Peptides against a protein of PDB entry 7Q4I. Designs and how they scored, part 20

Target 1, 281 residues: chain A of PDB entry 7Q4I
Amino acid sequence: HENSTIAERLYSEVRVLCWIMTNPSNHQKKARHVKRTWGKRCNKLIFMSSAKDDELDAVALPVGEGRNNLWGKTKEAYKYIYEHHINDADWFLKADDDTYTIVENMRYMLYPYSPETPVYFGCKFKPYVKQGYMSGGAGYVLSREAVRRFVVEALPNPKLCKSDNSGAEDVEIGKCLQNVNVLAGDSRDSNGRGRFFPFVPEHHLIPSHTDKKFWYWQYIFYKTDEGLDCCSDNAISFHYVSPNQMYVLDYLIYHLRPYGIINTPDALPNKLAVGELMPEI

## One batch from the design tools (peptide; aimed at target 1 Y240)

Design b2_p13_8 (made by RFdiffusion4)
Pose (drawn by RFdiffusion4):
Order: C-alpha cells, then sequence, then structure tokens
Structure b2_p13_8 (pose): chain A 281 residues (1-281), chain P 13 residues (1-13)
C-alpha cells in the first residue's frame, strides 16, 4: 500500500500539461506506451502528431514529417496549447515518445515557482544560447508566462524567433525564450544532483565515454563527472527509454520497495514572488 | 544512431 495524499494535493496545486512529440510510425510502437505509463499522471496529456489517431486522440499539426520539421511541430504545438489550453495548467512540458518522466518529482521542483514567472526548466546545455538551452529529449517545462511570451511575443517577430521549420527544436526554442526574457531555470536538487537526463540511468550512473571530446561533457552547462553520485532521489526524467523500459521504470519506481525503508518527504519550500527563482546551488 | 543524429542536428545550428 502507499499514502499518496501529499502527491494528490500537489496534483491540484501544480497543474502540469504534458505534450508528446510523435509521428504516425510511432503511434503504436512508442506513444501508446507513454500514455499507459507516465502520461496518465499528468493533469492533461496531448499527443502532437502530423495525423489524427483514435487511441491517442492525437492532434494533427499542419506540419510535414521528418527531422527537418521538429521545430515546426514545437511552434505549432505551443500555438495550439496557447489557443486552447493556456488556462488548463500552470506548467507545460514538452517530451519525446522515448522520454520517461516522474511527474510527482516535477510537481515537487515546480511548487515554489509562480506560473507567472517567465521561466523554463530541463537539462541545461551551453552552446548556441548565452543563458543555455534545455535538452529536447530530457524534456523541458515552460511556465504559463513563458508559453504566453513564446506565442504572443517571439513567434510573430522573425528577428527573435526562427521562422523556417528546420533546426534543432531545443536550440531554437532556447533562442526564442532568451529573446523574450524567459529565464533558463536551474533544475538540479539542493545537493547539486541532476533531475533531467538525456540518456538512460545506466549511462549517467556508469559514464562509459570518459571526457574524450564526447559532445555531452562539452555541452553540459554545470560541470559534473556524474557516476553513482549523478542523480537526485527526486530525478524527473530519462530519455532513450524503450517502450518496454517505460513499464520497468514504472515497476521499480512506483511498486518495488525495500520493506521497512520509508521515504520521508523533504519539506516544501515557501512560495516565491513573481520573477523570483530559488537560491542558486 | 538516434544519439548521433541528435548531435549532428545541434551542430548544424
Amino acid sequence: as target 1 above (281 residues)
Amino acid sequence: TSEEEDYEEREAS
């Protein structure tokens, strides 16, 4: 058994809308498994695709397929969410169909922040954007104010926001958000461990590539060696998670427990004023 | 691989 009263209270206090980038080839292979595992724990779940689907209730964006249209799908998805769901949630998560999210830990991290604060969170990378950009695979989450500025202020101005549908979706939204004074938040825990991860847990717990010009060690904004210390007890996301591994992570995280070891929750921080972030690590 | 494709796409930015 489990007492989930605290998480149920945060469910209502910190509404998270999750949108999943997918395509018709992945509707049954990947997107279904996201819906059956962590997707149902969001306040609202939306599958953004180029075609409709009964099972997912997928939204068909006016955007072609291919890696060259991922940026177009991101712009159209946030425009659609602003048009139809801006008051349906406080926080707006973008995730791939191979992202796994512990939604309860996302509500824990977001609790102190005002949805009116212009901020977004994720795994922070250094290149191409001065304040950093968030990994598209690890998932990134925008405040309601960040979504308003993106749709209302950045998309209509081609100098601030790339108008073509090509490019790295996460780098482009990083640029549009920096250009409209949306802050790149720090998602690490109070001990400095990461919460958002672009790889599976094994890759962070046992880093095989050893600072040998591998792109990850160059891209990471906050320097870390990772290893067995890499990851928070309240980590939020992993990526390159197969459809089968979605169910395994669900089992190991939510069901399997060592008898007699009771997780005691850390106290929630006090709410922050509009424009305020937590003290830096 | 998917990882390499992602990296190459970012480098093209």

Design b2_p13_8_s1 (made by RFdiffusion4, then SolubleMPNN; from b2_p13_8, 10 letters changed)
Fold by OpenDDE base, seed 2:
Structure b2_p13_8_s1 (fold): chain B 281 residues (1-281), chain A 13 residues (1-13)
Amino acid sequence: as target 1 above (281 residues)
Amino acid sequence: SGVEEAIKMIESE
């Protein structure tokens, strides 16, 4: 009795490859739960690790493990994607194994954009990179052209992209992408509400005085509110989502319904030309 | 059944 015609259309027209940052110790603990929940709604799902896992569909990248190797893993992941999967999707999402993503909402955001536009989206932070960079934990999505530029133009040039594997993964890719004129897009909805979130819903919905929130307000590129107005009705991602919470979110978002309330989707916007962005709000 | 499905998935760990 559910009508998913528009979602099915977008699944076909806005193809998303999701790659998940993980490690061998998290294959069973975290990554498999991504595969069993929101990851199944990606057109292609790949787990990027240091060890192969055929059950999970994990790829063994030639990198070490640990926080100091995340940048190296990201570089190798996108090299792998470019070599093997660049034509399998239009958009390429990086997420952590504790990121939850509503892929349908991401497709809705991406629909007007050409995958040949050099652009990427996520939770934009303002430090370190002039145009901003996208928070790694919230997940970020590159257009096909952005991936091409990153792998072909940025990575081979040490002046454009850090050659060693150290550094903050999200900052470093942000620097590289800026250096090859990949635009840091605005992922906010028409009401100016964010769609990508570097924390769990509770941390955004409930006003609290935490140190994490303190730095967050200094890092966030766009002004945002707390409470119920913090988040788009079409929010895309949340971070620090436990495996159990992923199943809860799947239930709440895709199964739980308030009887008698019918959600009518907004009309799709017009498609943009190559290189064109949505107007500023 | 969304609840039952969620529970089964959690228990399948």
Scores: peptide ipSAE 0.020, ipTM 0.528, DockQ to the pose 0.022
OpenDDE base, seeds 1, 3, 4, 5: peptide ipSAE 0.007, 0.019, 0.019, 0.005; ipTM 0.495, 0.517, 0.638, 0.454

Design b2_p13_8_s2 (made by RFdiffusion4, then SolubleMPNN; from b2_p13_8, 10 letters changed)
Fold by OpenDDE base, seed 1:
Structure b2_p13_8_s2 (fold): chain B 281 residues (1-281), chain A 13 residues (1-13)
Amino acid sequence: as target 1 above (281 residues)
Amino acid sequence: SGIDEEIEMIESE
């Protein structure tokens, strides 16, 4: 017995297309488990691959496989979305086939923003890009206007966007988006806690789990702490989630409840004007 | 490990 009225409203008002980065070898091993868990809560779910799979709803992009082709696949994925699906959603999430996403929490974060605002969100990193870029593994979400600017303005211009398919996918899209004035948003909650995470919950929740010399602490754009205060109560994503862990997370988040504890959602914030962002914390 | 994969992506930059 649950009341999903607000979640249903946000499903209609904050439409999300999720595209999943995958390959033919992972269709059965990983991607199908995304489809059977969190992916079913997207308004539209598409798997971007090098081979078509009608059972999975996978698209064959004109790219090769391997890590050196991830940037090429991202460019072709967004070209495909722009051509076929730009009006099917307001927001466009990239995730890996081992990323887990709480889509309702993403809709809550996105609710005040206009999809015509040139903005994108994720786990912000500080190197290589002046405004920062979003970690590829944590997943990142573009507004409809951000997708338009990326595909129409950035991709056709070699001075704005790298023509070669080599390079770090998340850095390269970050450079392209900055060059067309798409803003790298702040995805933190009102308490300054992160929502997009490039690792599993265990790596963020346990203090001193990683050495402070670990690259992550040099890459994070915003100062963050380990422990229970690391993560928003409305966290959106985690990376390196195994297929089995996706089903566990689905159970823990959507089914398991401590008897006698009732959560009341916070009020929705006011809508922002086109081009307006929430104040930084 | 997943951490190793992330490190490899950074090293490939």
Scores: peptide ipSAE 0.024, ipTM 0.704, DockQ to the pose 0.589
OpenDDE base, seeds 2, 3, 4, 5: peptide ipSAE 0.022, 0.021, 0.023, 0.023; ipTM 0.690, 0.682, 0.695, 0.691; seeds 2, 3 fail the geometry check

Design b2_p13_8_s3 (made by RFdiffusion4, then SolubleMPNN; from b2_p13_8, 9 letters changed)
Fold by OpenDDE base, seed 3:
Parts: C-alpha cells; structure tokens; sequence
Structure b2_p13_8_s3 (fold): chain B 281 residues (1-281), chain A 13 residues (1-13)
C-alpha cells in the first residue's frame, strides 16, 4: 500500500554500512533486536563485539570489554571496516545496541554530500574539541573519505590520535578526526531542528523533562529547544531505546498510519561538490 | 497486523 520508490532510490545511491557497538552479554539482550528492527534497513549491518556470534553476524575485535575499552573497540571497528568493507558503502554509521535509527532520514540528510568529502555527522557537542565532536550515544556517521583519513592518517600517528584505549570514545574520535581535517558537519534540518538525539524521544519532546542545569544544555553545540520544536520531522536517531521500544518505534514509524493523511516528501536538494557543505543556519 | 507482528517478535526472545 506504500510507494517506496524514492526510498529505494536512496537505498541504492546513499549506501550505509551500520556497525553496532555491542558486547557478548548484550548479543541476545539488545543486539538481536537491532538486527530485527532498524538494522534491516542498512545496506550492510555488522555487530562489533569481543566475541564472534554467527547468528548475529558479530565480529570479535581484539579488545577487552568495559567502558575503558570503548575507544579501543571503535578504533578496531573502523580498522576492520576499512580493511574489509570500505567499498561496500558510501557512509559508515556507528550506533550503540540501544540506539534506534531511521535510516531513510539519514540517507535524506546525506544525499547532497559526496562520500569523498571528509565529513561526519551526529549530535554535535562543543566541549574538548574546537570544531565540536559527535555524541557517541546518538550515533555518528562518517563519509568514506572520513574513514580513510581516520584509519590511514590519524590512527598510525600518536600525535594525531590517542594510541591507548582509554578515554571517552566520542571525544577521542572527535579529536582524531579534527586533526586530519575531517569536518564536524551540521546535521540540523532547514528549520534548525536536530536529527541525532542522545536520549529517548520522550526526554526531548517533553518540555522541562530535565533540569536547566543538566549537562546536556552545556554540551550541545547548537541552540536547541524542548517540546515538539526540539526535533526534525526527519529525525534520524534516539538513544537509550530499550529492545521493546525498538519494536514500538518500528511499528509507529513504518506501520501505524492515520487514515486519510498522505505524506508527500520534499524534493531532493542539489548535490554538493566534493568538499562542499550545506550552509549553516 | 504490524502490532501483532511486533509483539510476536518480542515474544520470540
């Protein structure tokens, strides 16, 4: 009953490899639910773990588990992708096993950009990194060129990229990417609304859900509002989404329809030249 | 229905 012609076109033209940060204890509890929901809409889906799981398609990376090893796992994940999968996609999404992603909305945002542009997108935070960095929880997407620069230019150089596996994963990759001139893009829509979110929809949509002193308001790079104006109509990701909530979101986004309301997509923008970004709002 | 399918997928845990 749906016309998916534009979505099918973007699936072919804006190829996305999604890698999921997980661990052996979460293969069954969380990761399998990503595979059964939004992960099916990626062109390629890989679970990055410390143990192999043939049912899940999980890769055993040579890293330990725990919060202090997340940066190590991210480095090894992108090395693995570069070695085995760099030509399998145009864009490379990192997500957690409790991140939900509307992949079609991500393809729409990415459509005008060249994958040869050194750029990455996500929920931009302002501390620690001059150009900002992307929140790890909201998920972030690198262009093919960004992955190349990260793996080939940044990782081998301790002056450009932290050699040990400690530190905040999202901050450390943000530093490395800045040091190789990968641009921290603006993922906001034309109305200035965010697309990548480090919390569940409820936390963003409900006004005054958090204290005004909450760290998030000091970290967010761009000014944002609460309530219905918080979020793009083409939002891409939410974090802290439980397995049950993933199925609920899948139902609400892809199955539930208000009878008699037909949504018509906006026209695709013109493609940008290599190295060109959309103007900031 | 989409809801029934979603519920069934959860129950296949």
Amino acid sequence: as target 1 above (281 residues)
Amino acid sequence: SGLEEAVEMIEKE
Scores: peptide ipSAE 0.030, ipTM 0.663, DockQ to the pose 0.022
OpenDDE base, seeds 1, 2, 4, 5: peptide ipSAE 0.025, 0.030, 0.012, 0.023; ipTM 0.610, 0.655, 0.532, 0.615; seed 5 fails the geometry check

Design b2_p13_8_s4 (made by RFdiffusion4, then SolubleMPNN; from b2_p13_8, 9 letters changed)
Fold by OpenDDE base, seed 4:
Structure b2_p13_8_s4 (fold): chain B 281 residues (1-281), chain A 13 residues (1-13)
Amino acid sequence: as target 1 above (281 residues)
Amino acid sequence: SGIEEEIKMRESE
């Protein structure tokens, strides 16, 4: 009874490689649940780890484990992607093993953009990087050109990209990308609502859930409202999603339907030329 | 909260 014609079209036209940041201790605890839920909707799914796992499709990157190695792992992950998979997709999503992503909504957002446009999207934060950077936890997606510039132009140059493996991975990649003129895109919908979220839906949807002094309100690049208007109807990602919550979200989003309600998708926008961005709202 | 601390640690480094 479901009509997925548009989703199928976007699956073919907006190819997404998803790479998942994980570690050997989380292969069974977290990563496998990504594979069994939203990860199956990626065109290509790769788990970036320090140990190989053939059942998971995990790659052993030449990096150590721990929070202080996340930047190193991100650099090696994109190097691996560029070497082996740069033509397997148009867009390249980084997500954590506790990030949930509605890939169809991401394809919808990305549809008008050329993968040859040097751009990346996510939950934009304003500190440290002039154009902003994308929150690591919410996940961020690079165009094919952005990956090329990152790996070929930024990484080899210590003046453009930090050579050490220490530091906040999302800030560091944000600095590198800015230095090679990869644009930090606006991922908000036409109503100005966010699509990438660094927390679970509950934290965004409930008004006054957080104190006004909470760091998030100082970090967000675009002003956002609390409550139902916090989040796009076409939201893309949430962070700190437990393995159990991933299955719940999969059920709620893809299976549970209110009888008699038909959702009509918005028309696809016109495609942009290479280098063009949607106007900021 | 634990979530706030985890994100704060990632960005404060």
Scores: peptide ipSAE 0.033, ipTM 0.740, DockQ to the pose 0.526
OpenDDE base, seeds 1, 2, 3, 5: peptide ipSAE 0.030, 0.032, 0.032, 0.031; ipTM 0.730, 0.736, 0.734, 0.729

## One batch from the design tools (peptide; aimed at target 1 R67 F199 W215)

Design b2_p14_1 (made by RFdiffusion4)
Pose (drawn by RFdiffusion4):
Structure b2_p14_1 (pose): chain A 281 residues (1-281), chain P 14 residues (1-14)
Amino acid sequence: as target 1 above (281 residues)
Amino acid sequence: SAEEDALERLSENH
């Protein structure tokens, strides 16, 4: 048994819309498993694709397939969400079909922040954007105000926002958001441990690549060695998670528990004013 | 470029 009253209260207080980038080849192989595991825990779940599908109720974006159109899919998905869902949620998560999200921990992190604060959160990388950009695979989440500025202020101005559909989808949205005064939030916990992860848990708990010019150690905005200390007890996301591993993480996180060890929740911080972020770590 | 680096990252990851 579990008492989920606290999470149910946050479910209504912190509405999260999750959109999943997918394609027809992945509808059954990957996107289905996201819907059956963590996707159903979102306030609203949307599969953004290039073709329709009964099982997923997928939205067909007017965008071709291929890695060269991921940026186009991101722009069209946020335009669609602004057009049809801007008042349906407070927070708007972009995730791949190989991202795993503990949605309850996302509501915990987002609780103190105003949806009217122009901010987005994720795993923060240094290159290409002064204030940093968020890993597309770890998932990144935008405030309602961040979605408004992206669709209303950044997309119509080609100088602020790349008009072609090519490029790294996460780097480009990082540039458009910096260009419209959307803040790159700090998603680490109060102990400085990460919450958003671009790899599976083993890769962060046991870093095999050892600061040997590997891209991750160069890209990370906040310096860390990682290891057994890498990860928050309230971590939000992992990536490169196989469809089978979606179900395993669900079992180990939500079902399996050591008897007699009761997780006591940390108190929720007080709400913040518009434009305010938590004290820096 | 950022896309070239992304492709390189995919190669290193896999």

Design b2_p14_1_s1 (made by RFdiffusion4, then SolubleMPNN; from b2_p14_1, 6 letters changed)
Fold by OpenDDE base, seed 2:
Structure b2_p14_1_s1 (fold): chain B 281 residues (1-281), chain A 14 residues (1-14)
Amino acid sequence: as target 1 above (281 residues)
Amino acid sequence: SAQEDALEIAKETS
């Protein structure tokens, strides 16, 4: 007796291409579990690797493997998307093969925005980039216009975008996007609660799990609380989610129901004009 | 991020 009418509408109106950062050694260990869980709720799901895998739908990008090649892989992934898939979706999510994403909640956040608005969302960090950048592990989502600007305007210009493949991929793309006036959006809900998370739910929900000196508290762009108020009821992503935990989360989010509790979704906000952002909280 | 990677490494080594 589940009603998914609004979710189905958003699936059609807010099309999301999800690309998963992976490598050949993780195709079976991690990536396939993304495909079997939350990845099936993307409009299009692509695994970006260094080797092709037809069972996984993995693409072999012309990059090497290793931590020092993540930025290179990100650049090639978005080049591939721009060349082959730019019109297949409105929004383009990067996630890791241990990121879990509630795609319906992402569509809800994105609904008011035009895909022609140069904007991207994620867990915003404040260092290194003036407007901030989005955590790589939490996943980040670019509008179609943001992808265009990144690939066409930023990547070809060494003054705007790092030419070599070294560096922290999330920082580097953040620099590139800022340099082409792609805005780092605010992904918080109407109560000011975060939606993208660079750790597992337990680390965010349990107060005092980390000390006050933990880097995360210095990196977050927006003030955040610990405990249940840390996280939106419409949270989008968590990182460091094991393959087994992905199935647990799928069960908890999409199957397990407390009998007698009915949730009614809030009304969708009005759509914004091109270039318009939601007011900051 | 580099910091996230460091945390992941720390978890694997504990």
Scores: peptide ipSAE 0.035, ipTM 0.733, DockQ to the pose 0.247
OpenDDE base, seeds 1, 3, 4, 5: peptide ipSAE 0.034, 0.038, 0.033, 0.034; ipTM 0.733, 0.746, 0.731, 0.734; seed 3 fails the geometry check

Design b2_p14_1_s2 (made by RFdiffusion4, then SolubleMPNN; from b2_p14_1, 6 letters changed)
Fold by OpenDDE base, seed 2:
Structure b2_p14_1_s2 (fold): chain B 281 residues (1-281), chain A 14 residues (1-14)
Amino acid sequence: as target 1 above (281 residues)
Amino acid sequence: SAFEDELELLKEIN
């Protein structure tokens, strides 16, 4: 009934390993629903936890639980990936167990880039890091070279990367990546619309949902609008998605169709050379 | 709310 030829091509050419940040208390409550929905569209899906779960495919990292250990968990997760899985994918996505991701849209964004380009993408915030950093909740994706630089060059050097496990996970990795010349990419589409979102679609799509003084408007790196123009037609991620809403989104995105409307995908862009980025919008 | 949770996370960053 549908033609997925381009999506299948991108699945093979733009390989994505998704690692999900979770904890033992959320294995059944949240993480399993990621596995049953959008996580199945990753080339590889790993749940990073403090306890092993063979049914979930969860890894027990040597870290404690709680918000103060998220940075420690991120460091150990990428160390684990580098040691065991660095050649299993081209791109490495971090997401939370309440993040929903349209993996096909991420592959489309990543297609022109070389995995050997030191770059990462997400919802870019401007504070604390000169080039910006990617919001943890929206999820962020590192190239293979970015992972290598993070694990091999940044983590072992306390001058480049925070050695303790405290601090804001997304800010700390952003600092580390900047210090090893991993570029904070622009994830916006050709119309300048965002693709990674730190909230549910409703919060971005509905004008005046938040006050102008809301922190998000001060943190965003690129100017963005509210309403339908807030979000790319090829949006990649949303945060604070409940388990039930993951199934709803799966139905809406992959099953529900308006009869008689056929979308023709845009042509794939030209591939970039190693180290080359898309032009600024 | 989702926004409140994110605000708390940001407070931990500051």
Scores: peptide ipSAE 0.022, ipTM 0.672, DockQ to the pose 0.119
OpenDDE base, seeds 1, 3, 4, 5: peptide ipSAE 0.028, 0.024, 0.025, 0.022; ipTM 0.720, 0.685, 0.696, 0.670; seeds 1, 3, 4 fail the geometry check

Design b2_p14_1_s3 (made by RFdiffusion4, then SolubleMPNN; from b2_p14_1, 8 letters changed)
Fold by OpenDDE base, seed 2:
Structure b2_p14_1_s3 (fold): chain B 281 residues (1-281), chain A 14 residues (1-14)
Amino acid sequence: as target 1 above (281 residues)
Amino acid sequence: SAFDDYLKFLEEVN
């Protein structure tokens, strides 16, 4: 007794390929739980690893493991996507194996944008990159054109994109994308609330006596508040979500219903022209 | 904490 007509429409019109950053040690521990929960709502789901796993649909990229190889893995992942899957989707999401994503909310955010617009979205941080960069843990989504520019224009040019595999993955891709004029979009909702989050919901929702010196407040590109107004009703992602929490979130978001309360979705916005962004809030 | 992990990561790889 659920009406998912709009969600089904967006599933068709806003195609999302999700690639999950993982490693062989996490295939069973973490990645499979992504596949069994939110990952099943992607149009295409690929696990990027250093070892192949047919049960998981994991791809073995020619990279080493460890934190110092995340940038290398990201480059190889998008090269793989461009070569094999660039036409299989309109948008290309990077997420970690402990990131939870409400894909329907992402499709809603992306709906007005053209995949041919060079843009990407996520939790925008302000350091290191003039236009900002998107937090790796919160996940970030590139348009098809953004992927093309990244792989074809940025990666082959050491002046535009770091050739070494070391460095902060999210910062480095942010630099590369800026250098090829891929825009760091604003993922906030119409009320100015964030949609991509680098922590679990609890950390954002609960007003903690977070020290004003907490790095997050210095890094966040857009001013945000803690508490109930921290997060969009159409939030997209959370990070550091345990495997068990993924199932809990799936239940809470997609199954548990308060009887007698019906959510009426807002009307879809008008589609934007190629190169056009949503108006500033 | 999860909060410190990202900053530490950035410091280690940058």
Scores: peptide ipSAE 0.388, ipTM 0.889, DockQ to the pose 0.119
OpenDDE base, seeds 1, 3, 4, 5: peptide ipSAE 0.361, 0.367, 0.372, 0.355; ipTM 0.880, 0.885, 0.886, 0.880

Design b2_p14_1_s4 (made by RFdiffusion4, then SolubleMPNN; from b2_p14_1, 7 letters changed)
Fold by OpenDDE base, seed 1:
Structure b2_p14_1_s4 (fold): chain B 281 residues (1-281), chain A 14 residues (1-14)
Amino acid sequence: as target 1 above (281 residues)
Amino acid sequence: SSFEDYLEFLKEVN
């Protein structure tokens, strides 16, 4: 009853390794539900932790736990990926254990780009980093070349990348990537609607859910509005998604269908050359 | 399927 030919093609041509930021206390509470839902649609799924878990496929990174160690964990996670998995995928997604991702929509966004282009995508914020940086909670995806530059060129140089493990994880990686000329891409669709979201769908879809003084409106790089026009029909991620809501979203997105309505996907765009980005919207 | 996984989850928490 379902035609997945294009999705299967993109699964093969746009390979995504997803690594999930987690900790030992969340292996059973949160991470396993990622594995049982959207994580299954990644080409490779790895859970980055401080303790090994063979059932979950969790890796024990040489870092401590706590919010003040998230930057350290991100650095070690990408070092691990570069050492063991750099050729296992074309694109490398960081997500939290309460982030939900529609991987097919991410593949669609990434399709025209070369993985040898130094670029990364996510929900772009404007403070602290000149070109912007990607919100940690919404998840962000690096090209293979971006990972190479981060690990090989940025991390070993304290002038380019912060050596200690303190600071805001998403800001720090944003600084490092900028310093090695990895471009902060535009993840918006052709209508200018966002694809990566740092909150649950309800907070973005409902107008006036937050006041205009809410920090988010000062941080967002591209001007967006609340309501139905907030979000792409091909949205990629949402944050603060509970384990129960992951299963709800999986049902709504992949199982529930309005009878008699058939979605016809848009044609794939032309592939870009190495170093090229999509035109500005 | 993801729905089957959900049913398994419900069995675990109920």
Scores: peptide ipSAE 0.023, ipTM 0.609, DockQ to the pose 0.022
OpenDDE base, seeds 2, 3, 4, 5: peptide ipSAE 0.023, 0.010, 0.017, 0.020; ipTM 0.624, 0.489, 0.601, 0.641

Design b2_p14_2 (made by RFdiffusion4)
Pose (drawn by RFdiffusion4):
Structure b2_p14_2 (pose): chain A 281 residues (1-281), chain P 14 residues (1-14)
Amino acid sequence: as target 1 above (281 residues)
Amino acid sequence: SPYEEDAAYTESTQ
């Protein structure tokens, strides 16, 4: 058994809308499994695709397929969410169909922040954007104010926001958000451990590639060696998670427990004023 | 690897 009263209270206090980037080829192979595992724990779940689907209730964006249209799908998805769901949630998560999210830990991290604060969170990378950009695969989450500025201020101005539908979706949204004074938040825990991860847990717990010009060690904004210390007890996301591994992570995280070891929750920080972030690590 | 291919794609589109 489990007492989930605290998480149920945060469910109502910190509304998270999750949108999943997918395509018709992945509707049954991947997107279905996201819906059956972590997707149902969001306040609202939306599958953004180029075609409709009964099972997912997928939204068909006016955007073609291919890696060259991922940026177009991101712009159209946030426009659609602003048009139809801006008051349906406080926080707006973008995730791939191979992202796994512990939604309860996302509500824990977001609790102190005002949805009116212009901020977004994720795994922070250094290149191409001065304040950093967030890994698209690890998932990134925008405040309601960040979504308003993106749709209302950045998309209509081609100088601030790339108008073509090509490019790395996460780098482009990183540029549009920096250009409209949306802050790149720090998602690490108070001990400095990461919460958002672009790889499976094994890759962070046992880093095989050893600082050998591998892109990850160059891209990471906050320097870390990772290893067995890499990851927070309140980590939020992993990526390159197979459809089968979605169910395994669900089992090991939510069901399997060592008898007699009770997780005691850390106290929630006090709410922050509009424009304020937590003290830096 | 797929993650290496994605990183290369990111760099090529800048």

Design b2_p14_2_s1 (made by RFdiffusion4, then SolubleMPNN; from b2_p14_2, 8 letters changed)
Fold by OpenDDE base, seed 2:
Structure b2_p14_2_s1 (fold): chain B 281 residues (1-281), chain A 14 residues (1-14)
Amino acid sequence: as target 1 above (281 residues)
Amino acid sequence: SPADEDAKWVEEQA
């Protein structure tokens, strides 16, 4: 009795390739649960690892494991995507194996934008990059043109993009993308509420859960409210989501319904021209 | 990122 006509339309018109950052030790522990939950709603789902896993659809990238290799893995992942999958999608999401994503909400946010616009979205942070950068844990999504610019223009140039595999992967890709004029988009909804979150829902929804000195409040690019107004009704992602919580979220979002409450979706916005962004809120 | 280290800290403090 559910009408998914608009979601089905967006599935076709806003194609998303999701690549998941994982490692061999997490294939069964974490990545499998992404595949069984939100990952099934991507148009294409790929697990980027150091070992192949045919059951998971994991790719063995030529990188080592560990935190010092995350930037290396990100570079190789996007190189792999550009070589094999650049035409399989319009948008390319990076997520961790403990990130949960509501892909329909991401498609809604992305709908007005051209994939040929050099733009990327996520939870925008202020430090290190002038235009900001997107939190790695919250996940970030590149347009097809952004991927092209990253792989073809930025990666081959050590002046534009760090050649070493060390460093914070989210900061480093943010620097590279800025250097090739990929715009750090605004992912907030029409009410100014965030959509990408670097923590679990509880940490964002509960006021005063963290100290005012907590780094997040200094890092966040846009001013955010605490409590229920922290988060868009069309929120896209949360981080540090356990495998069990992924199934809970899947149930709560896609199955559990309050009887007698009908949600009417907002009309789709007008499509933007290539290079055009939504007005800042 | 600093975010990953601090997030673990928050989880331990919560």
Scores: peptide ipSAE 0.033, ipTM 0.720, DockQ to the pose 0.187
OpenDDE base, seeds 1, 3, 4, 5: peptide ipSAE 0.033, 0.028, 0.033, 0.030; ipTM 0.726, 0.711, 0.725, 0.715

